# Ledger of designs, part 95: peptides against a protein of PDB entry 5CWW

Target 1, 194 residues: chain A of PDB entry 5CWW
Amino acid sequence: VPKLQGPFDFDLNPEDEQDDEVELKDIYVIGEKPRVADLMRGEEEELEMMKEDQHNGLSLNIICLLSTSGQVKICLDIDGVEAQWLPPRSKNKRLFAPPPEPPSLLTFQTFDTLKPAEVTPDGWPMFSEDATSPYSFYVTHPAGITYISLTPWVFRLESELQSDSEAGTEFRIDLLAKGQGSERDRIFTQTRTQ

## One batch from the design tools (peptide; made by RFdiffusion4, then SolubleMPNN)

Design b2_p23_5_s4 (from b2_p23_5, 6 letters changed)
Fold by OpenDDE base, seed 1:
Structure b2_p23_5_s4 (fold): chain B 194 residues (1-194), chain A 23 residues (1-23)
Amino acid sequence: as target 1 above (194 residues)
Amino acid sequence: DEEKRQRALEALKEALKKLREEE
């Protein structure tokens, strides 16, 4: 049984978003891809098949949060939260280790998928996967469907995380952060039948 | 190199922090 993890602290949330007012309706997790350095420790045979896939993902978990209002928050797991399993019922005394500091999620980007006039109190937006890309997904709402892609920045960020050179890394990361270049496209809008 | 990776992650945090301060 997976261990319940949390609460998570959100680092660098936008100031205007009172966390208490955002009713979350759905969560979409994009699991990390293996780091190139970690692949080198694996058996040689798996290494050849993974070489083509090595450049195909971010070595960080991405957590997408969706509110009732259709707001999407893209968060990065910088601390590397691993799936924890309930320890086997070993009789050993719960050493009251101080509760580990809650893992923090880094808020990378926040954006809306709905117009203010499309937001309804009974609206239930949901995530759905894109079968063609692990870094693309849809937000479905009664008002319409929005396509989202993280590909414009994910591969650039991974390139910086794997860079052998420190030269210009800070500058390129600054540009990446300022660009906040997630693709967002409304692919369907429900016309109000008059 | 884990040290280089960590420096890149810290640079990302600092870049995002600056953006939030400008908003």
Scores: peptide ipSAE 0.566, ipTM 0.935, DockQ to the pose 0.832
Fold by OpenDDE base, seed 4:
Structure b2_p23_5_s4 (fold): chain B 194 residues (1-194), chain A 23 residues (1-23)
Amino acid sequence: as target 1 above (194 residues)
Amino acid sequence: DEEKRQRALEALKEALKKLREEE
């Protein structure tokens, strides 16, 4: 049985302009893809197949958080939170090691999917996956549907994480962070029947 | 490779930190 993980701390979370606790309604997780370097340690045959899959996903888990207001937070699991399983019922009272410090998620980007006038107290925004891309998803709300794609920066970030050259990495990452580059498109807006 | 990866991750943290300080 998978162990429930959390709580997570949010590192570099933008100051929410709203002092109010962001009520989260949904979470969308994009699991990390195997690192090319880790694949290189595997059997040579698996390497050739993965090289052709040019879409080497990010070797970091991405945690997307959705609030009642339609705010999306894109967080990166830099610490590499591994799937934890419930310890086998081994009789050994492992001394309560202090609970490991909760893993921190790095807040990469925060943006709204709803206009202020579309926010309702009973609104229930939800994530849904895009079957065509693991790094694209939708936010659905009664007011409309927003398409989100992380592909513009995910590829570049992974390239930097796997780069053999340190030359210019800091500069490119700085540009990446400043650009953020997530695509966000409202694909449907519900017409308020007056 | 892991050291380089870690440096890139630290660079990302620092870049984001700077952005938050500018906001």
Scores: peptide ipSAE 0.567, ipTM 0.935, DockQ to the pose 0.832
Fold by OpenDDE base, seed 2:
Structure b2_p23_5_s4 (fold): chain B 194 residues (1-194), chain A 23 residues (1-23)
Amino acid sequence: as target 1 above (194 residues)
Amino acid sequence: DEEKRQRALEALKEALKKLREEE
């Protein structure tokens, strides 16, 4: 039986200037890709196939959160939250280890997909995958469809996580964080039929 | 190297922390 995980704590969450309870409507998870070091322990044949797939993804889970207002929050699972299963009912009183500290998510980026005038109280934005890229997705709302791509920073971040050199890593990560270069493009806007 | 990875992650946390402080 899967164990319920959470609540998740959000580290470095931007202070929402508006105390408006960000009502989350949807979640989109991009699973981590195996780290190269983990691949090196695998069969040589799998390594050759992955060398051709030049797009080694991020070795962190990405959790995207979507609010009613069309706000997207990109969070990184830096703790490596693994799927947990309820321990088999072994008769041994395993002392309830204090519930492990709730996993924390690092808030990487927050941005809006809707204009203020497009936000409706009954709005129901939803995520959908992009079949062409694991790091791209769409936000669909009655007002329109927004394409989002994490590719501008994901591969750079992974390169820093796998880097054998500490030289310049801090600087490059600082630039990466400041740039927060997720692509966002409104590909469709619903014309208000008056 | 896991240690290097952790250093990079800490650098990311610190970078994001600075951004939040500037916002």
Scores: peptide ipSAE 0.562, ipTM 0.934, DockQ to the pose 0.827; fails the geometry check
Fold by OpenDDE base, seed 5:
Structure b2_p23_5_s4 (fold): chain B 194 residues (1-194), chain A 23 residues (1-23)
Amino acid sequence: as target 1 above (194 residues)
Amino acid sequence: DEEKRQRALEALKEALKKLREEE
């Protein structure tokens, strides 16, 4: 039986955007791709197919959060939250280990998909997947549709996580963080029929 | 490899922390 997980803590949120003030409407999870080291333990046949896919995905789960206002928060699961199962009913009074600290999500980027004039109290923005890429998705709202792609930074971040060289890693990561390189494009805008 | 990965993750945390302090 699966165990319900949560709550999650959010690290490094923008000060002006306190989570307590943001009503979340949807969540989109991009599961981690196997690390190269983990692939080496797998079947050789899967390794050959993944070598052809030149772009290994991120070895971290990505949690995207969507607010009523159309704000998207991109969070990284640094701790590696795994699916938990209910412990077997072992009758042994194991000493109550202190509850594990709640897992933390690292806030990587926050951005809006709606203009202030498009925000409505009854708005219900939703995520939808892009079948062509695991790191691209859409935000749909009555006001319009926004395409989002994480590909500009995901592969660069993974390359730093897998790098054998420590030289320049801090500098490249600093540039990556500053670049906030998610692609965002409004592909459709609903015209108000006057 | 895991130690290097962890160092990169810590560098990411520090980079993001600095950005939030500058905003």
Scores: peptide ipSAE 0.568, ipTM 0.935, DockQ to the pose 0.830

Design b2_p23_6_s1
Fold by OpenDDE base, seed 2:
Structure b2_p23_6_s1 (fold): chain B 194 residues (1-194), chain A 23 residues (1-23)
Amino acid sequence: as target 1 above (194 residues)
Amino acid sequence: SRTDKLAAKLAELVKKRKEERKK
């Protein structure tokens, strides 16, 4: 039986956001790029297909959260949340291992996809994938569709994660953190037929 | 600032990952 994971602790939430105030409507997970070493344990054919599709992915899971108000939160799995299975009920109630520290997510970026006037109590924003890129997706709401791409920063972050040198890393990370972050573009707006 | 804290956390992450790869 899969172990229910969570709650997640959110690092660097916006100071003004009380965690309890954001009603989540949808979650979009971008899995980490498999390590080449882990791929070497698979069939050669799967390795070749993954090499050709070696889109330079991030070696971190990305968790995107969508609120009823159309707020998107981009979080990084910094602890490496692995799928956990409930241990088989072996009778030896081993001492309650202290509840594992809840996995922490690093909030990379938070932004709105809806204008305040577009937010409705019955609104139902949803994520949808972009078939052309694993790091791009859409937020669909009755008021409109927003394209989001993580590509502007994902590649840069991965480059730092894979670098062998510390030279300039802090500077580049600072630029990454202070940058515009994800691309966001409203590709469709529903015209209010008044 | 929040961005400074983010930068620090990301830098820590990068450092940690590099250390893990060297083991």
Scores: peptide ipSAE 0.608, ipTM 0.947, DockQ to the pose 0.754
Fold by OpenDDE base, seed 1:
Structure b2_p23_6_s1 (fold): chain B 194 residues (1-194), chain A 23 residues (1-23)
Amino acid sequence: as target 1 above (194 residues)
Amino acid sequence: SRTDKLAAKLAELVKKRKEERKK
């Protein structure tokens, strides 16, 4: 049985967001790219197909959170939260181990997909995948559909994570943090037929 | 600024990951 992980600590959460104020409606997880070492255990043919895809993936899990108001929060798994299975019911539950510190998520970006006038009590936004890109997805709402792509910054971040050079890393990371972040495009808007 | 803090956290992450690979 998979262990329910959480609560998560959100690092760099917007100051104005009290954890209790944002009603979450949906979660979208983008798993980290497989490590080359883990791929070596698979069949060679699968390895070649994955090598082409490996250049385009992030070595971190990304957790996207969606609120009822259409707010998207993009978080990075900085601790490398692995899927934990419930330990077998061994009798020696050391009952008194201090609860492990909750895993931390780094809030990379927060943005809205809906205008205030589009937010309705009965409206619920949902994530949907983009079959053409692992780092792109849609937010669907009765008011419209928003395309989101993480590719602009994911590529840059992965380049730094994989670089053996420390030269210029701090500068490039600063540019990444100050950049536009995720791409957002409203691809459909429902016209209220009066 | 928030962006400065984000940059610092990302830099720390990159550093940590590089150190882990050298191990």
Scores: peptide ipSAE 0.607, ipTM 0.947, DockQ to the pose 0.719
Fold by OpenDDE base, seed 4:
Structure b2_p23_6_s1 (fold): chain B 194 residues (1-194), chain A 23 residues (1-23)
Amino acid sequence: as target 1 above (194 residues)
Amino acid sequence: SRTDKLAAKLAELVKKRKEERKK
């Protein structure tokens, strides 16, 4: 049985956002690219295919949170939370190790997908995947559909994570942090037929 | 600024990951 993970602590949450104020409606998780070492344990053929897919995904899990108001929060799993299974019911009362510090998520970006006038009490925004890219997705709401792509910064961040050189890393990271972040585009707006 | 803090955290992450690979 998969172990329920959480709660997560959010690092660098927007100062104006109290975690208690955000009613979450949906979660979208983009798993980290498999480690080459973990792939090596699989069939050699899968390894060659993943080497050719130069779209080296991020070596971090990304957790996207969607509020009832259409707010998207993009978080990075900086601690590398691995899927945990419930320990077998072995009777050994492992000493109450102090509850491990809850894993922290780094809030990379927060943005709204809905205009204030589009927010309704009964709104039900949902994530949906983009079949063409693991780092792109949609937020669907009765008011409209918003396309989101993480590709612009994911690629740059992964490049830094994989780089053996420290030269210019801080500068490039600074540019990444100050940049526009994720691509966001409203691809459809529902016209209220009056 | 928030962006400066974000940059610092990301830089720390990158550093940590690089150190882990060297081990």
Scores: peptide ipSAE 0.609, ipTM 0.947, DockQ to the pose 0.742
Fold by OpenDDE base, seed 5:
Structure b2_p23_6_s1 (fold): chain B 194 residues (1-194), chain A 23 residues (1-23)
Amino acid sequence: as target 1 above (194 residues)
Amino acid sequence: SRTDKLAAKLAELVKKRKEERKK
């Protein structure tokens, strides 16, 4: 039986956000790119095609959270949460090892997709995928549609994760953290028919 | 600042991943 995972702890949640105050409505997960070591178990021919694609992803899972107010939280799975199965019910009263600490998510970025005036009690924002890019998606709401792309920072972060040199890493990471983060573009706004 | 904390956490992550690859 698959183990239900969670709750997650959120590192670097905005100071003004109490975890209990944000009502989440949707989750969008971008899975990590396959690790080269995991690909080596496949046919060599798939490896050559994937070498070109290997540069086009992040070796971390990304978890996007969407609130009722249209707030998006971009989180990184820093612990590498894998699918877990319930251990077989062994009859031996093994002293229950303390439950492992809940996995932590690193909050990379938080932003709004709706203006305060667009937030409605009956509004239901939702994620939808972009078929053209694994690191782009849409937030849809009755008030409008927002395009989001993680590409401005994802590839830079991956470059640091895959680098063999420590030279300049701290500086580049600092620039990444201080940068604009994800691209956001309101591509559609619902006009209220008067 | 939050960005400084984020940078520190990301740097730690990068370091950890590099150490794991060297093992």
Scores: peptide ipSAE 0.610, ipTM 0.948, DockQ to the pose 0.722

Design b2_p23_6_s3
Fold by OpenDDE base, seed 3:
Formats: structure tokens, sequence, C-alpha cells
Structure b2_p23_6_s3 (fold): chain B 194 residues (1-194), chain A 23 residues (1-23)
């Protein structure tokens, strides 16, 4: 039987966000790409094809959260949360083991896709995939459609995670963290027909 | 700042990954 995982803690959540006030409507997960080293242990032929794709995906799961207000939260699974199964009934619950700390997600970025005037109580924003990129997606709301791309930082982050050199890594990561982050583009706005 | 902490955590991750590859 699958073990219920969570609740998840959100590391580096914006200070102004009271977790209790954000109503989530949708979740979009971008699964991690296998590490090159792990691929090397597999079938040699598949490795050559994946090397040509210049865009090595991130070796971390990305969890995107969408609120009723159109707020998007981009989170990284740094710890590599895996599916857990309920232990067989026979293992005596160590009565005195402190409850395991809940898994944490690292909040990379939070941003809005809607203007305050576009937010409606009955609004139902949803994620949808971009067929052209695993690291791009859309947020659809009655007020409009927003394109989001994680490509500005994902590749750079993975490059640092795969680097054998420590030279300049901290500096480049600092620039990445302080940068603009994800691309956002409103591709459609619902015009009120007067 | 939040961004400084973010950078720190990501840097720690990078370091950990490097150490894991050397082992």
Amino acid sequence: as target 1 above (194 residues)
Amino acid sequence: SRTDLLAKKLAELAKRRKEERKA
C-alpha cells in the first residue's frame, strides 16, 4: 500500500505567504532527468541519442503549484522524494521514534500570472503542457493564458550540479538565484466584448 | 535575504553532488 507522504514543508517560502491562506487549484510536476552517470550504466545505444539533446534536463524534480489567484510557485525537490510504501504491519512501531521530519521542497520562485483585477472568486486556473518543451507550460484562466518557461535557469542550474569544478560555481549559482528566474508571457487576454 | 539562502542551499547541493561522483 502506498504510504501517504506529506505534508510537505516549503523551504524559503515568501514571508508574506501565510500557508493557510493559499488555496491551491492545480499541481504540475516536471520529473527529473536521469543523471548521465546513471545512463552510462544502461544500454549504450540510448546514451548516444540523449547526448545530442543539448538540453540536459534538470536532475531534480520540479513541483509547480497554482493557486486560485493565479499565483505560481516553483519548487525544487532537492532531497529526491521517492514513493514510499507502508511498512509491513509486523514491524513494531518504535513508539518512541520521533516522527520523521516532513519532506521539504525548496521554493525557487513565486510569481503571479494574473493582475489583481483579473482575480475572481470562481476562477479556476489550470496548468497545461507545452508539447515543444518539458520545461515550459501554460497557465489557463478565464482572463487569459500565460506562457511560462523554466529554461532560463534550468540548464544553468544543471550545469552547476554536473560540474566537476568548484571554480565559480557559488558565484554563478548566486547570479542564478538573484536573476529574474522563469520567463512569463501573457499570450492571450480575454477582451470583454463591450 | 531569501535569495542568499536559496543560493546557499543550491551551492550545498552542487557540492554534495560533486562529492557523490567522487566516491
Scores: peptide ipSAE 0.612, ipTM 0.947, DockQ to the pose 0.807
Fold by OpenDDE base, seed 1:
Structure b2_p23_6_s3 (fold): chain B 194 residues (1-194), chain A 23 residues (1-23)
Amino acid sequence: as target 1 above (194 residues)
Amino acid sequence: SRTDLLAKKLAELAKRRKEERKA
């Protein structure tokens, strides 16, 4: 049985966001692409297929959070939270180990998909996948559909994470952090027929 | 700024990953 993990701490959460103020409605997880080094234990044919996919993947889990107001929060799993399984009911409950520090997610970006006038109490925004890209998805709401793509910064970030050169890395990462280059496009807007 | 801290955290990650590949 998978262990329920959480609560998660959000590192670099926007200053104005109190955890109690944001009602989350949906979560979308983009799993990390396996590292080439980890793949060397597999069959060569699987390795080649994965190498082609690796050029376009991030070696970090991405956790996207969606609020009732249509706010999207993009978080990165920097610490590499692994799936934990409930330990077998061994009798030696080490009862007194201090609870492990909650895992932290790094808040990369926060943005809205709805205008204030589109936010309704009964609105139920939801994530849906884009079959054409693992790093793109949709937010659907009665008011409209928003396309989101993480590809621009994901590619650049992975390039820095895989680079053996230290030259310019800090500079490029600084540009990446300041640019916050997630693409957002409202592809459909529901016309309120009055 | 928040973005400066974000950049710092990501840079630290990049450094750590590089060190892990050299080990």
Scores: peptide ipSAE 0.609, ipTM 0.946, DockQ to the pose 0.801
Fold by OpenDDE base, seed 4:
Structure b2_p23_6_s3 (fold): chain B 194 residues (1-194), chain A 23 residues (1-23)
Amino acid sequence: as target 1 above (194 residues)
Amino acid sequence: SRTDLLAKKLAELAKRRKEERKA
């Protein structure tokens, strides 16, 4: 039986955002792609071919959170939260190890998909996947549809995570962190027919 | 700044990953 994980602590939340103030409506998870190096451990020849496939996704889980107000929070699982299974009901009450520190997610980016005037109390924004890219998705709301792509930074970040060189890594990561981040585009707006 | 901290944490991750590959 899969173990329910959470609650998660959020690191680097916007200062103006208290977690308690955000009502979550949906969650979209982009699972980490296994490290090619880890998969190919022992097969040197295949390692070279996979290094060329720049299409290796991020070796981090990405957790996207969507609020009722249409706020999207992009979080990174830096610590590598693995799927946990409930221990078999073996009666050995292992001593209550202090509850492990709740796993923390790193808040990479937070942004709104709705204009203030579009936010409704009964709004039900939802995530939907983009079939063409694992790192792109949509937020659908009665007011409109917003396309989101993580591609502007995901592959760049992964390149740094996979780099054997330290040269320029900190600089490039700094640029990445200060950059525009995710692409966001309103692709559809519902015209209120009066 | 928040972005500076973000960059720092990501850089630390990159360093850690590099060290893990060298071990």
Scores: peptide ipSAE 0.613, ipTM 0.946, DockQ to the pose 0.816
Fold by OpenDDE base, seed 5:
Structure b2_p23_6_s3 (fold): chain B 194 residues (1-194), chain A 23 residues (1-23)
Amino acid sequence: as target 1 above (194 residues)
Amino acid sequence: SRTDLLAKKLAELAKRRKEERKA
């Protein structure tokens, strides 16, 4: 039987956000792409095709969280949370190993998709995929639709994760962390007909 | 700062990944 995973702890949440105050409405998960090193252990012929696909995705799961207020939180699964199954009911009272520490997600970025005036108590913001890119998606709310793309930083981060050189990595990662590089564009705003 | 801690954690991840490839 698959084990329900969670709750997750959030590392590096904004100081002003108490986890108990954020009402989540939707979750969007972008699965990790295989690491180049892991792919290199496969057949050499797949290697040539992957060199041409310049768009190696991030070798981390990305968990996007959407609140009732239209706040998006982009989280990274640094530890690599794997699917877990309930162990078979062994009759032997194995000394309950302390429950594993709850998995933690690293909060990469938090931003709003709605203006304060657009937030309603009955609002139902939702994620939807972009068929053209695995790292782009939409947030739909009655007030409007926001396009979001993670591409500005995802590939750069992956490049650092795949680099064999330590030279400049810390500096470039610092720039990534400070840049908050997700693209955000309001593509539609609902006009209230008077 | 939060961003400094984020950068640190990502750098640690990058280091870990490099070590895993060398092993």
Scores: peptide ipSAE 0.611, ipTM 0.946, DockQ to the pose 0.814; fails the geometry check

Design b2_p23_7_s1 (from b2_p23_7, 13 letters changed)
Fold by OpenDDE base, seed 3:
Structure b2_p23_7_s1 (fold): chain B 194 residues (1-194), chain A 23 residues (1-23)
Amino acid sequence: as target 1 above (194 residues)
Amino acid sequence: RVKELAKRLAELAKRRQEERKRE
């Protein structure tokens, strides 16, 4: 049985976001691409074919959070939170190890998908996947549908994480952090039937 | 905030590079 994980601490949250005011409604997780080299330790031939697929993803988990107001928060798992399983009900001593510090997520970007006039107290925005890209998704709300793509920065970030050269890495990462160029496009707006 | 974000990501990139050099 999978273990529920959390709570998570969010590093570098925007100062103006009082965490107490943000009601989360949905979570969308984009899992890291596995290192083929780590999985295929021992089978040399299949390693080459899977290398092509490795170039098309981020070696970090991405956690997207969606609020009632339609705010999306993009978080990166830098520490590598692994899936945990419930320990078998062995009777033995709860070694009260001090609860490990809650895992932290790095807040990369925050943006809105709804206009202020579209926000309703009973609004229930939801994530849905894009079948064409693992790094694109939709936010669906009664007021409309918004397309989101992380592709403008994900591949660039991965290239820096995979680089064997330190030359220029800090500069390019600084540009990435400043740009935060997730694509956001409202593809449908519900016309209020008067 | 942005400066700290960049710093944290750069530190990650450096760690990953060092790990690959040890293999």
Scores: peptide ipSAE 0.607, ipTM 0.944, DockQ to the pose 0.801
Fold by OpenDDE base, seed 2:
Structure b2_p23_7_s1 (fold): chain B 194 residues (1-194), chain A 23 residues (1-23)
Amino acid sequence: as target 1 above (194 residues)
Amino acid sequence: RVKELAKRLAELAKRRQEERKRE
C-alpha cells in the first residue's frame, strides 16, 4: 500500500502568501526523467538512441499546485522525494523513529491564470496535460483556459544541472531565477452572457 | 527570495557536478 506523503514544507514562498490562505484545488506532477544510463545498464546499443531523447527533460520532479483563485505555484523537488510504501506489518514494533523531517519543496514560481474579476468562491480550476509536451499543461476554469509551458526554463536548468564545468553556472542560474520564464497564454475566454 | 532561489539551485548544480566527478 502506498504511504501517504506530506505535508510538504514549501521553501521560498512569496512573503505575501500565507499558505493557510491558499485553498488548493488541484495538483499536477511532472516526474523527473529517469537517467537512461541507470535504466539501460546492459543495453549499450539502445543507449545511444535514447541519449538524444534524454536531453529533453529535467532531472527533478516538478510539483504544480493550483488554487481556487487560479494561482499556479511551480515547485521543485530538490531533495528527491521517493515513493514510500507502508512497511509490511512485521510484528517488530520498530521503535517509532522520530518521523523524518517532512520533505521540502522549493517554490520556483507563482503566477495567476485568472483575472481578479474571474475569481469565484466556488471556482474549480483543474490541470490537464498537453499531449505534445510533458512540460506543458492547461489550466481549465469556467472563465477560460490557460496554456502553461515550463519549457523556456526547464531545459536551461537541466543544462546547468548536467554541466561538467562550474564556470558561469551561478551567473546563468541567477539569470534563470530572475527570468522565471514560464509561458502563460489564455487560449480561451468564456464570454459571460449577462 | 530570488537570490536565495538562485543560491539553492546553484548548490544543487554543484552537488550534481561533484557526484558525476566521483563516478
Scores: peptide ipSAE 0.608, ipTM 0.944, DockQ to the pose 0.808
Fold by OpenDDE base, seed 1:
Structure b2_p23_7_s1 (fold): chain B 194 residues (1-194), chain A 23 residues (1-23)
Amino acid sequence: as target 1 above (194 residues)
Amino acid sequence: RVKELAKRLAELAKRRQEERKRE
């Protein structure tokens, strides 16, 4: 049985957003790309073919949050939150170890998918995956559909995380953090036929 | 906020580099 995890703390949340004011409607998780070396520990022959495909993902979990207002929050799991399973009910009252500090998610980016005039109290925005890319998805709302892609920064971030050289890493990360260039495109808008 | 974000990501990159040097 999966262990209920949380609450999660959101580090670097925008100061203007009181966490209490953002009503979340949906969550979308992009799992970290597994290290092939860890998965392929038993199959030596397939390792070479998968090495070429290995370069195409982030070694961090990405957690996307969607509010009623169509706000998207992109969070990174810096600490590497692993799936926890309930220990088998061994009868021994293991002493309540103080609950480990709740894992923190790093808020990378926050942006809107709706115009202020499109926001409704009864809105029900939802995430949906893009079959063509693990780092792209859609936000569907009654007012329209927005395409989101994380590809402009995900691969750049991973290249820095995989780099053996510290030279220029800080500078490139600074540029990445300033750019925060997720692609956002409204692909459909519901025209109210008067 | 952006400066702190960059700092946290740089610290992560450094940690990952150190881990790979130990393997």
Scores: peptide ipSAE 0.607, ipTM 0.944, DockQ to the pose 0.811
Fold by OpenDDE base, seed 4:
Structure b2_p23_7_s1 (fold): chain B 194 residues (1-194), chain A 23 residues (1-23)
Amino acid sequence: as target 1 above (194 residues)
Amino acid sequence: RVKELAKRLAELAKRRQEERKRE
């Protein structure tokens, strides 16, 4: 049985965001690229095909959070939170292990998908996947649909994470952090029928 | 915030590089 994980702490939240004020409506997880070396210990031929696929993704889980107001928060799992399973009911009630520190997510970017006038108290924004890219998705709301793509920075970040040289890495990461270049495009707006 | 974000990501990159050098 999978163990419920959480709560998560969010590192580097925007100062203006009181965590208690943001009502979350949906979560979208982009899993890290598979570690082919770990999966394919047995089948060499499939290993080569998957190596090509490994170069096309981020070696970090991405957690996207969506609020009632249409705010999207892009978080990175820097620590590599693994799926936890309920331990088999082994009788050893290991007593008071201090509660494990809650896992932390690094807040990479926060942005809105709705205009203030489009926000409703009963809003129900939802994530949906883009079949054409693992790092692109949609936010659907009664007011409209917004396309989001993480591709502008994801591959650059991965290239830095895979670099064998430290030369210029800090500089390029600084530029990446400053740019926060997620694409955001409103592809559909619902006309208010008066 | 941005400076700290960059720092955390740079530290991650360094850690990953060090891990690969040990393998």
Scores: peptide ipSAE 0.606, ipTM 0.944, DockQ to the pose 0.799

